# Peptides against a protein of PDB entry 5K2M: the designs that were tried, part 58

Target 1, 273 residues: chain A of PDB entry 5K2M
Amino acid sequence: MRIGITYTVLRREEMAIKERAGEFGEVVMLHEDDLLFPGNYDLDVVIIRNVSHFKALYTARLFESEGIPTVNSSRLIFEAGDKLFATLRLAGKVPVPEWKAALSEGGALRVPDSLGYPLVSKPVFGSWGRLLAKVNDRDSLEAVLEHRKWMKNPLYGIHYFQEFVEKPGRDIRSYVIGGEFVGAIYRYSNHWITNTARGGKAEPCSDPEVEELSVKAWEAFGEGALAIDIFESEKGLLVNEVNPNMEFKNAARVTGADMAGKLVEYAVEVAKT

## One batch from the design tools (peptide; made by RFdiffusion4, then SolubleMPNN)

Design b2_p13_5_s1 (from b2_p13_5, 6 letters changed)
Fold by OpenDDE base, seed 3:
Structure b2_p13_5_s1 (fold): chain B 273 residues (1-273), chain A 13 residues (1-13)
Amino acid sequence: as target 1 above (273 residues)
Amino acid sequence: MKDVYAPDAPEGN
């Protein structure tokens, strides 16, 4: 078996995936600079580890066009990597934060009539809490909308909003690979954005309700490897978003779960299908 | 560039 691994930068995750993949066959590391299509790739499966959502999406689709399956698939990356498209899948299966989408400034200005204040403005794409805004009032909403007009990417004109969820100083990140729950962590932060890139602590999460909800959230997509962000709210657990380009070094360290091994095992099964 | 290991980010995702 020949396993491709596409990547932008060798992170701890890519090193772990490479090591585990070597137990199943020949590993072919493919930096973004090595990718040209159409091409003659002799690979049974490709694990997609590109950092950019769009680079990952197009890389997956290009390999699929050559008849090579990918983990994750281009379909999954497309649907899970967009916050609005992910919400559309999740909302039919699991509890999610209340949300609204508007396609114009005039539409966006009416969102508070449904969600109230405070609300959260999100771009439909992006990682690490970039361009998240807590909107407390009308003046703040107008400012966010004004700034979006001057952003070059037309996707910034897709206005996605959520209710502001009060959290107990933490959120939950769980991992589901091939429909199997692998593990979960608490991510602590004193900021309303709990993304641990801001110096938060991670601790293991062992909660049967989190496990059940995480599997149900994965079933909304029905394939691949997903990290799942869950909020603890006054109205219960809410699935906030999913990530098809998951980082897991801290979760693997804290839980002891072999996330890299589980990802490789799933990729090997995809290759046999 | 291609085979350079990235520095560890703080506790995160």
Scores: peptide ipSAE 0.012, ipTM 0.538, DockQ to the pose 0.535
Fold by OpenDDE base, seed 2:
Structure b2_p13_5_s1 (fold): chain B 273 residues (1-273), chain A 13 residues (1-13)
Amino acid sequence: as target 1 above (273 residues)
Amino acid sequence: MKDVYAPDAPEGN
């Protein structure tokens, strides 16, 4: 078994994945600078750990084009890593925050007619709450839309909105790998954007409802390893988003779950299919 | 292989 691991930065996650992969076979670490295609890679599977969503997507697709399966697959990365596409999958299986998508400013200006205020404006791509805006009123909506016009990436012209979900000062991050629930954490924040990267505390989440919902959310995609963001709302649990390029250092630390091992085990299974 | 280790990399999406 030859296991590739693509990466941008060696984080605790990549180090753990490397270590665990070494128990199953030869490990080939592939920094982004090492990746040229087409190539002759002698690998049975590649674990995709590139930080950039798009780099991860293209890396996965490039390996797949050479007959090498990836974890995650390019399909999963594509569908799960886009907030709107992920919502489209999720909405068919699990409760999600109410959402609207608009393809023009004129369309976006009508979103409050359906969802009211406050809204959350999200780019369809991006991590760590980048370019999330709580839109409290018309003036704020117009400002967000105006700024989007001047952004270079045409994907910023895709207007994705959610209802603002009042959260109990935390959200839930769960992990499902190969359809198995691996663990979950609470992420505490006094800010409406809950993210441990912003100094939030993490605690274990042991809730059977979270486990069930997380598995159902994963089933909307049907493959791979996903981190799942869940909100505790007045309406119950809502699946906000998923991440096909999950960070798990805090979750692994807090829960003691062997997320790296589970990821490697799944990759080894994928290599054998 | 570029060995860039970032132990304090932020956790997020």
Scores: peptide ipSAE 0.015, ipTM 0.556, DockQ to the pose 0.797; fails the geometry check
Fold by OpenDDE base, seed 1:
Structure b2_p13_5_s1 (fold): chain B 273 residues (1-273), chain A 13 residues (1-13)
Amino acid sequence: as target 1 above (273 residues)
Amino acid sequence: MKDVYAPDAPEGN
């Protein structure tokens, strides 16, 4: 078996995936600079680890066009990596924060009539809490919308909003691979954005309700490897978002779960189908 | 192959 791994930067995750993939066959590391299409790739499966959502999406679709399956698939990356498209999948299966989408500034200005204040403005794409805004009032909403007009990417004209969820100084990140729950962590922060990239600490989360909800959230998509962000709210557990390009170094370290091994095992099974 | 190792790469993508 020949296993490709596409990447932008060799992180702890990519090193762990490479090591575990070596137990199943030949590993071919493919930096973004090495990728040209159409090409003659001799690979049975490709694990997609490009940092950019769009590069990951297009890389997956390009390999699929050559008959090579990917983990994750371009379909999953497309639907899970867009916050609005992910919400559309999740909302039919699991509790989610209240949300609104608007396709114009005039529509966006009416969102508080439904959600109230404070609300959260999100781009439909992005990572590490980039361009997340807590909008406390009308003046702040107008400022966010004004700034979006001057952003070059047309996708910034797609306005996605959530209710602001009061959290107990933490959120939950869980991992589901091939429909199996692998593990979960608490991420602690004094900031309303609990992302560990902003200095959060991680602790193990052992909660049967989190496990059940995480599997149900994965079933909304029905394939691949997902990280799932869950809020503890006054309304109970809410699935905030999913990530088809998951980081897991802190979760693996804290829980001891073999996330890299589970990802490789899933990729090997995909290669056999 | 570009071997760029970043042990302290940020999380959240």
Scores: peptide ipSAE 0.013, ipTM 0.534, DockQ to the pose 0.796; fails the geometry check
Fold by OpenDDE base, seed 4:
Structure b2_p13_5_s1 (fold): chain B 273 residues (1-273), chain A 13 residues (1-13)
Amino acid sequence: as target 1 above (273 residues)
Amino acid sequence: MKDVYAPDAPEGN
């Protein structure tokens, strides 16, 4: 078996994936600079680890066009990596924070009529809590909307909002690969954005409700490897978002779960189908 | 192959 691994930056995750993939076959590391299409890639499967959502999406689709399956698939990356499209999948299967989407400034200005304040404004794409805004009032909403008008990417004109969920100083990140729950962590932060990229600390999460909810959230998409962000709220557990390009170094360290191995095993299964 | 090593890349993507 020949396993491709596409990447932007050789992180701890990519190193672990490379190491584990070597147990199953020949590993071909493919930096973004090595990717030209159409090409003659002799690969049975490609593990997509590009940092950029769009680069990951297009890379996956390009390999698929050559008959090479990817983990994750371009379909999954597209649907899970867009916060609004992910919400559309999740909302019918699992509890999610209350949300609204608006396609104009005029529509967005009416969102508080439904959700109240505070709101969370999210771009439909982006990671590490980038461009998340806690919108406490009308003036803040107007400012966010004004800034969006001047952003070059038209996707910033898609207005996605959630209710602000009061969290107990932490959130949960779980990992489901090929429908199997692999592990979960608590991410602690004094900031309302609990992302570990913002200085949050990770601890193991062993909660059967988290496990069950995580699997159900994965089933909303039905394939691939997902990190799942879950909030502990007064309403119970809420699935906030999913990530089809998961980082797991802290989760693997804290839980001892073989996330890299599970990802490779799933990729090997995909290659055989 | 460009070997850009970043062991301390942020978590959260």
Scores: peptide ipSAE 0.013, ipTM 0.537, DockQ to the pose 0.830; fails the geometry check

Design b2_p13_5_s2 (from b2_p13_5, 6 letters changed)
Fold by OpenDDE base, seed 1:
Structure b2_p13_5_s2 (fold): chain B 273 residues (1-273), chain A 13 residues (1-13)
Amino acid sequence: as target 1 above (273 residues)
Amino acid sequence: MVDVYAPDAPEGN
């Protein structure tokens, strides 16, 4: 078996995936500079680890066009990597924070009539809490919308909002690969954005309700490897978002789960189908 | 279109 791994930066995750993949066959590391299409790639499956959502999406679709399956698939990357599209999948199956989408400034200014204040403004793309804003009042909403007008990417003109969820100084990150729950962690922060990429502590999360909810969230998409962000709210557990290009070094370290191995095993199964 | 690079964070997720 020949396993490709596409990447932008060789992180701890990519090193672990490479090591585990070597137990199943020949590993071909493919930096973004190595990718040219159409191409004659001799690979049975490709694990997509490009940092950019868009580069990951296009890389997956390009390999699929050559008849080579990818983990994750371009379909999953497309649907899960967009916060609005992910919400559309999740909302029919699991509890999610209340949300609104607006396609204009005029529409966005009416969102508080439904969600109230405080609310959270999110871009539909991005990671690590980038361009998240807690909007406490009308003046703050107008400021966020004004700044969006000057952003060159037209996707910033798609306005996605959530209710502000009061959290107990932490959130939950869980991992589901091929429909199997692999593990979960608590991420602690004094900031309302609890993402460990901004600093914070991680601890193991062992909760049967988290496990059940995580599997149900994965089933909304029905394939691949997903990290799932869950909030502990007064309304119960809420699925905030999913990530089809997950980091897991802290979760693997804290839980001891072989997340890289589970990802490779799933990729090998995909290659055989 | 701006290519959105996720900046490397030392701690990650």
Scores: peptide ipSAE 0.009, ipTM 0.554, DockQ to the pose 0.191
Fold by OpenDDE base, seed 4:
Structure b2_p13_5_s2 (fold): chain B 273 residues (1-273), chain A 13 residues (1-13)
Amino acid sequence: as target 1 above (273 residues)
Amino acid sequence: MVDVYAPDAPEGN
């Protein structure tokens, strides 16, 4: 077994994946600078750990074009890494926050007619809470929309909104790999964005409802390794989003779950299929 | 164009 690992930065996750992959075969670390296509890669599977969503997507697709399966697949990265496309998958399977999509400013200005205020504006792509805006009123909505006009990437013209979910000072991040629930954490924050990247504390989450919901959320995509963001709301658990390029160092530390090992095991299974 | 998933982004979970 020859396992490729593509990466931008050698983080704790990539180190752990490398270490665990070594138990299954030969490991080939591939920095982004090493990636030229078409190439002659002698690999059975590639674990995609590029930081950039788009670089990860294209890297996966490029390996797939050479007959080398990837974890995650380019399809999964594409669908799960886009908040709107992910919502479309999730909404048919699990409870999600109320959402609206608009394709114009004029459409976006009508979103409060259905969602009310406050609402959350999200770009369809992005991580770590970047460009999330709590929109409390019309003036704030207009400001967000105005700023979007000046963003070069046309994807910023795709307006994705969610209801603002009142959370109990925390959210849940769960991990499902190959359809198996691996673990979950609570992320605590006094800010409405409860991402640990903002200095939030992580604690283990042991909730059967979270486990069941996480697996169902994964089943909406049907493959790969996903981190799943879940909100605790007055309406119950809501699946907010998924991440096909998960960070897990804090979750692994807090839960003791072998997330790197599970990822490698899944990659080995994919290689054999 | 700046990559929205730049390596210098804050670490998540």
Scores: peptide ipSAE 0.013, ipTM 0.545, DockQ to the pose 0.234; fails the geometry check
Fold by OpenDDE base, seed 5:
Structure b2_p13_5_s2 (fold): chain B 273 residues (1-273), chain A 13 residues (1-13)
Amino acid sequence: as target 1 above (273 residues)
Amino acid sequence: MVDVYAPDAPEGN
């Protein structure tokens, strides 16, 4: 078996995936600079680890066009990597934060009529809490909308909002690969954006409700490897978002779960299908 | 094409 791994930066995750993939077959590391299509790639499966959502999406689709399956698939990357499209999948299967989408400033200005204040403005793409805004009032909403007008990417004109969820100083990141729950962590932060990169700690999360909810969230998409962000709210557990290009180094360290191995095992099974 | 993925601090999770 020949396993491709596409990447932008060789992170701890890519190193772990490479190492584990070597146990199953020949590993072909493919930096973005190595990719040209159409090409003559002799691969049974490709693990997509490009940092850019769009580069990952297009890379996956390009390999698929040559008959090479990918983990994740271009379909999954497309649907899970967009916060709005992910919400559309999730909302029919699991509890999610209340949300609204608007396609104009005029529409966006009416969002508080449904969600109230405070609310959270999110771009439909992006990671690490980039361009998230807690909107406490009308003036703040107008400011966010004004800034969006001057951003070059037309996707910033897609206005996605959630209710502000009061969290207990943490959130949950779980991992589901091929429909199997692999592990979960609590991410602690004093900021309303729970990003461990900003000095937060991670601890193991062992909660049967989290496991069940995580699997159900994965089933909304029905394939691949997903990191799942879950909020602990006064309303119970809420699935906030999913990530088809998951980081897992801290979660693997904290839980002891072989996330890289599980990802490779899934890729091998995809290759056999 | 605008590079929408400027480097940020990795989430690390």
Scores: peptide ipSAE 0.008, ipTM 0.556, DockQ to the pose 0.203
Fold by OpenDDE base, seed 2:
Structure b2_p13_5_s2 (fold): chain B 273 residues (1-273), chain A 13 residues (1-13)
Amino acid sequence: as target 1 above (273 residues)
Amino acid sequence: MVDVYAPDAPEGN
């Protein structure tokens, strides 16, 4: 078994994955600078750990084009890593925040007619709460839309909105790998964007409802390793988004779950199929 | 167990 691991930065996760992969076979660490395609890679599977969503996506697709399966697959990275595409998958399986998509400013200006205020404006790509905006009124909506016009990436012209979900000062991040629930944590923050708050606390989340919902959310995609962000709302649990390029160091530490091992085990199984 | 939460790193280019 030859296991590739693509990476941008050797984080705690990549180190853990490397270590665990070594128990199953030869490990080939592949920094982004090492990647050139088409190539002659002698690998049975590649674990994709590039930081960039798009680099991860293209790396996965490139390996797949050479007959090498990846974890995650390019399909999963594409579908799960786009917030709108992920919502489309999730909405058919699990409760999600109410959402609207618009393809023009004119369309976007009508979103409050259905969702009301406050809204959350999201780019369809990006992490760490980047470019999330709580849109409290018409003036704020117009400002967000105006700014989007001047952003270079045309994907910023895809207007994705959610209802604003009142959260109890925390959210939940769960992890499902190969359809198995691995663990979950509460992430505490006084800010409405929990994922950006440094200095918060993480606690283990042991909730059967979270586990069930997380597995169902994973089933919307049907493969790979996903981190799942869940909101506790007055309406119950809502799956906000998923991440096909998950960080798990905090969750692994807090829960004691062997997330790296589970990921490697899944990759090894993928290699055998 | 309670531990310090650190947010995920932003995506690179």
Scores: peptide ipSAE 0.008, ipTM 0.508, DockQ to the pose 0.068

Design b2_p13_5_s3 (from b2_p13_5, 6 letters changed)
Fold by OpenDDE base, seed 4:
Structure b2_p13_5_s3 (fold): chain B 273 residues (1-273), chain A 13 residues (1-13)
Amino acid sequence: as target 1 above (273 residues)
Amino acid sequence: MEDIYAPDAPEGN
């Protein structure tokens, strides 16, 4: 078996994936600079580890066009990596924060009529809590909307909002690969954005409700490897978002879960189907 | 969007 691994930066995750993939066959590391299409790639499967959502999406689609399956698939990357499209999948299957989407400024200005304040404004794409805004009032909403007008990417004109969820100083990041729950962590932060990139600490999460909910959230998409962000709220557990391009170095360290191995095992399974 | 290439992107966990 020949396993491709596409990457932008050789992180701890990519190193771990490479190491584990070597146990199953030949490993071909493919930096973004190595990728030209159409190409004659002799690969049975490609693990997509490009940092950019869009580069990951297009890379996956390009390999698929050559008959090479990818983990994750371009479909999954597309649907899970867009916060609104992910919400559309999740909302019918699992509890999610209340949300609204608007396609104009005029529509967006009416969102508080439904969700109230505070709101969370999210771009439909992006990571690390980038461009997340806690919108406490009308003035803040107007400011966010004004800024969106001047952003170059037209996707910033898609207005996605959630209710602000009061969290107990933490959130949950779980991991489901091929439908199997692999592990979960608590991410602690004093900031309303609990992302560990903003100084959060990770601890193991062992909660059967989290496990069950995580699997159900994965089933909304039905394939691939997902990191799942879950909020602990007064209403119970809420699935906030999913990530089809998961980081797991801290989660693997904290839980001891073999996330890299599970990802490779799943990729090998995909290659055989 | 230039920060998309940060070594620790995209999730930060």
Scores: peptide ipSAE 0.008, ipTM 0.573, DockQ to the pose 0.246
Fold by OpenDDE base, seed 2:
Structure b2_p13_5_s3 (fold): chain B 273 residues (1-273), chain A 13 residues (1-13)
Amino acid sequence: as target 1 above (273 residues)
Amino acid sequence: MEDIYAPDAPEGN
């Protein structure tokens, strides 16, 4: 078996994936600079580890066009990597924060009529809390909308909002690969954006409800490897978002879960299909 | 503007 691994930066995750993939066959590391299509690649499967969502998406689709399956698939990357599209999938299967989408400023200005204040403005793409805004009032909403007008990417014209969820100073990140729950962590932060990239600690999360919910969230997409962000709210557990380009180094460290191995095993199974 | 996921902090994801 020949396993490709596409990457932008050789992170701990990519190193672990490479190491584990080596147990199953020949590993071909493919930096973004190595990717040219059509390329007639001789690979049985490609594990997509590009840092850019869009580069990952297009890389996956390009390999698929050559008959090479990818983990994750371009379909999954597309649907899971867009917050709105992910919400559309998730909302049919699991509890999610209340949300509204608007396609114009005029529409967006009416969102508080449904969600109230505070609400959260999110771009449909992006990670690590980038361009998340807690919108406490009309003035803040107008400011966010005004700023969006000057952003060059047309996707910023898609106005996605959630209710503001009060969290207990943490959120949960779980991992589901091939439909199997692999592990979960609590991510602690004193900021309303509970992203550990902002200096939070991680602790193991051993909660059967989290496990069940995580699997259900994965089933909304039905394939691949996902990190799932879950909020502990007064309403119970809410699935906030999923990430088809999951980082897992800290989760693997904290939980001891073999996330890289599980990912490779899944990729090997995909290759056999 | 390209969407690029930032690396996790040492204590994070």
Scores: peptide ipSAE 0.019, ipTM 0.600, DockQ to the pose 0.167; fails the geometry check
Fold by OpenDDE base, seed 1:
Structure b2_p13_5_s3 (fold): chain B 273 residues (1-273), chain A 13 residues (1-13)
Amino acid sequence: as target 1 above (273 residues)
Amino acid sequence: MEDIYAPDAPEGN
């Protein structure tokens, strides 16, 4: 068994994955600078750990074009890594925050007619709360839309909005790998964006409802390793988003779950199919 | 298109 691991930066997660992969076979670490396609890679499977969503997506697709399976697959990265596409998958299976999509400024200006204020503006791509805006009024909406016009990436012209969900000073991050629930944590923050807050606390989350909802959210995609963001709302649990490039160092530390081992075991299973 | 590199991982991930 030859296991590739693509990466941008060697984080605690990549080191743990490398260590566990070494128990199953030969490990080939592949920095982004080492990747050239087409190539003659002698690998049975590749674990994708590129930090950039787009680099991860293209890396996965390029290996797949050479007959090498990836974890996660390019399909999963594409579907799960786009907030709007992920919402389309999730909305048919699990409760999600109320949302609207608009393809023009004129359409976006009508979103409050449905969602009201406050609402949340999100780019369809990006991590760690980048370019999230809590929009409290019309003036703020106009400002966000004006700024988007001057952004170079045409994907900023795809307007995705959610209702603002009041949270109890925390959210939930759960992990599902190969359809198996691995663990969950509470992430505490005084800011409405919990995943960007520095100095936040993580605590174990042991809730059967979270476990059931997390598995159902994973089943909306049907493959791979996903981190799942869940809100505790007045309406009950809501699946906010999923992440196909999951970080798990804090979750592994707090829960004691072997997330790296579970990821490698799944990759080995994928290699054998 | 600037590579949207992830900023420093916040605590709680």
Scores: peptide ipSAE 0.009, ipTM 0.597, DockQ to the pose 0.160
Fold by OpenDDE base, seed 3:
Structure b2_p13_5_s3 (fold): chain B 273 residues (1-273), chain A 13 residues (1-13)
Amino acid sequence: as target 1 above (273 residues)
Amino acid sequence: MEDIYAPDAPEGN
């Protein structure tokens, strides 16, 4: 068994994955600078750990074109890594926050007619709460839309909105790998954006409802390894988003779950298929 | 809690 691991930065997660992969076979670490296609890669499976969503997507697709399976697959990265595409999958299977998408400024200005205020404006791509805006009124909506016109990436012209969900000073991040629930954490923050990258604390989450909902959310995609972000709302649990390129350092530490091992075990099973 | 490594790109997950 030859296991490739693509990466941008050798983080604690990549080190743990490398260590666990070594128990199953030969490990080939592949920095982004090492990747050139078409190539002749002697690998049975590739674990995709590129930081950039688009680099991860294209890396996965390029290996697949050489007949090498990837974890995650390019299909999963494409569908789960875009907030709107992920919402389209999730909305048919699990409760999600109310959302609207508009393809023009004129369309976006009508979103409050259905969702009301406050709103959350999200880019369809991006992590760590980048470019999230709480939109409290018409003036702030107009400002956000005006600024988007001057952003270079055409994806900023895809206007994705959610209802603002009041949370109990925390959210939930769960992990599902190959359809198995691995663990979950609470992420605490005094800010409406609860991402741990903004100085939040993590605590273990042991809730059977979270476990069941997380598995159902994974089943909306039906493959791979996903981190799942869940809100505790007055309406009950809502699946906010998923991440096909998950960080798990803090979650593994807090829960004691062998997330790296579970990811490698899944990759080995994918290689045998 | 230890910080997680920050993405170097806006499109990172």
Scores: peptide ipSAE 0.010, ipTM 0.558, DockQ to the pose 0.115

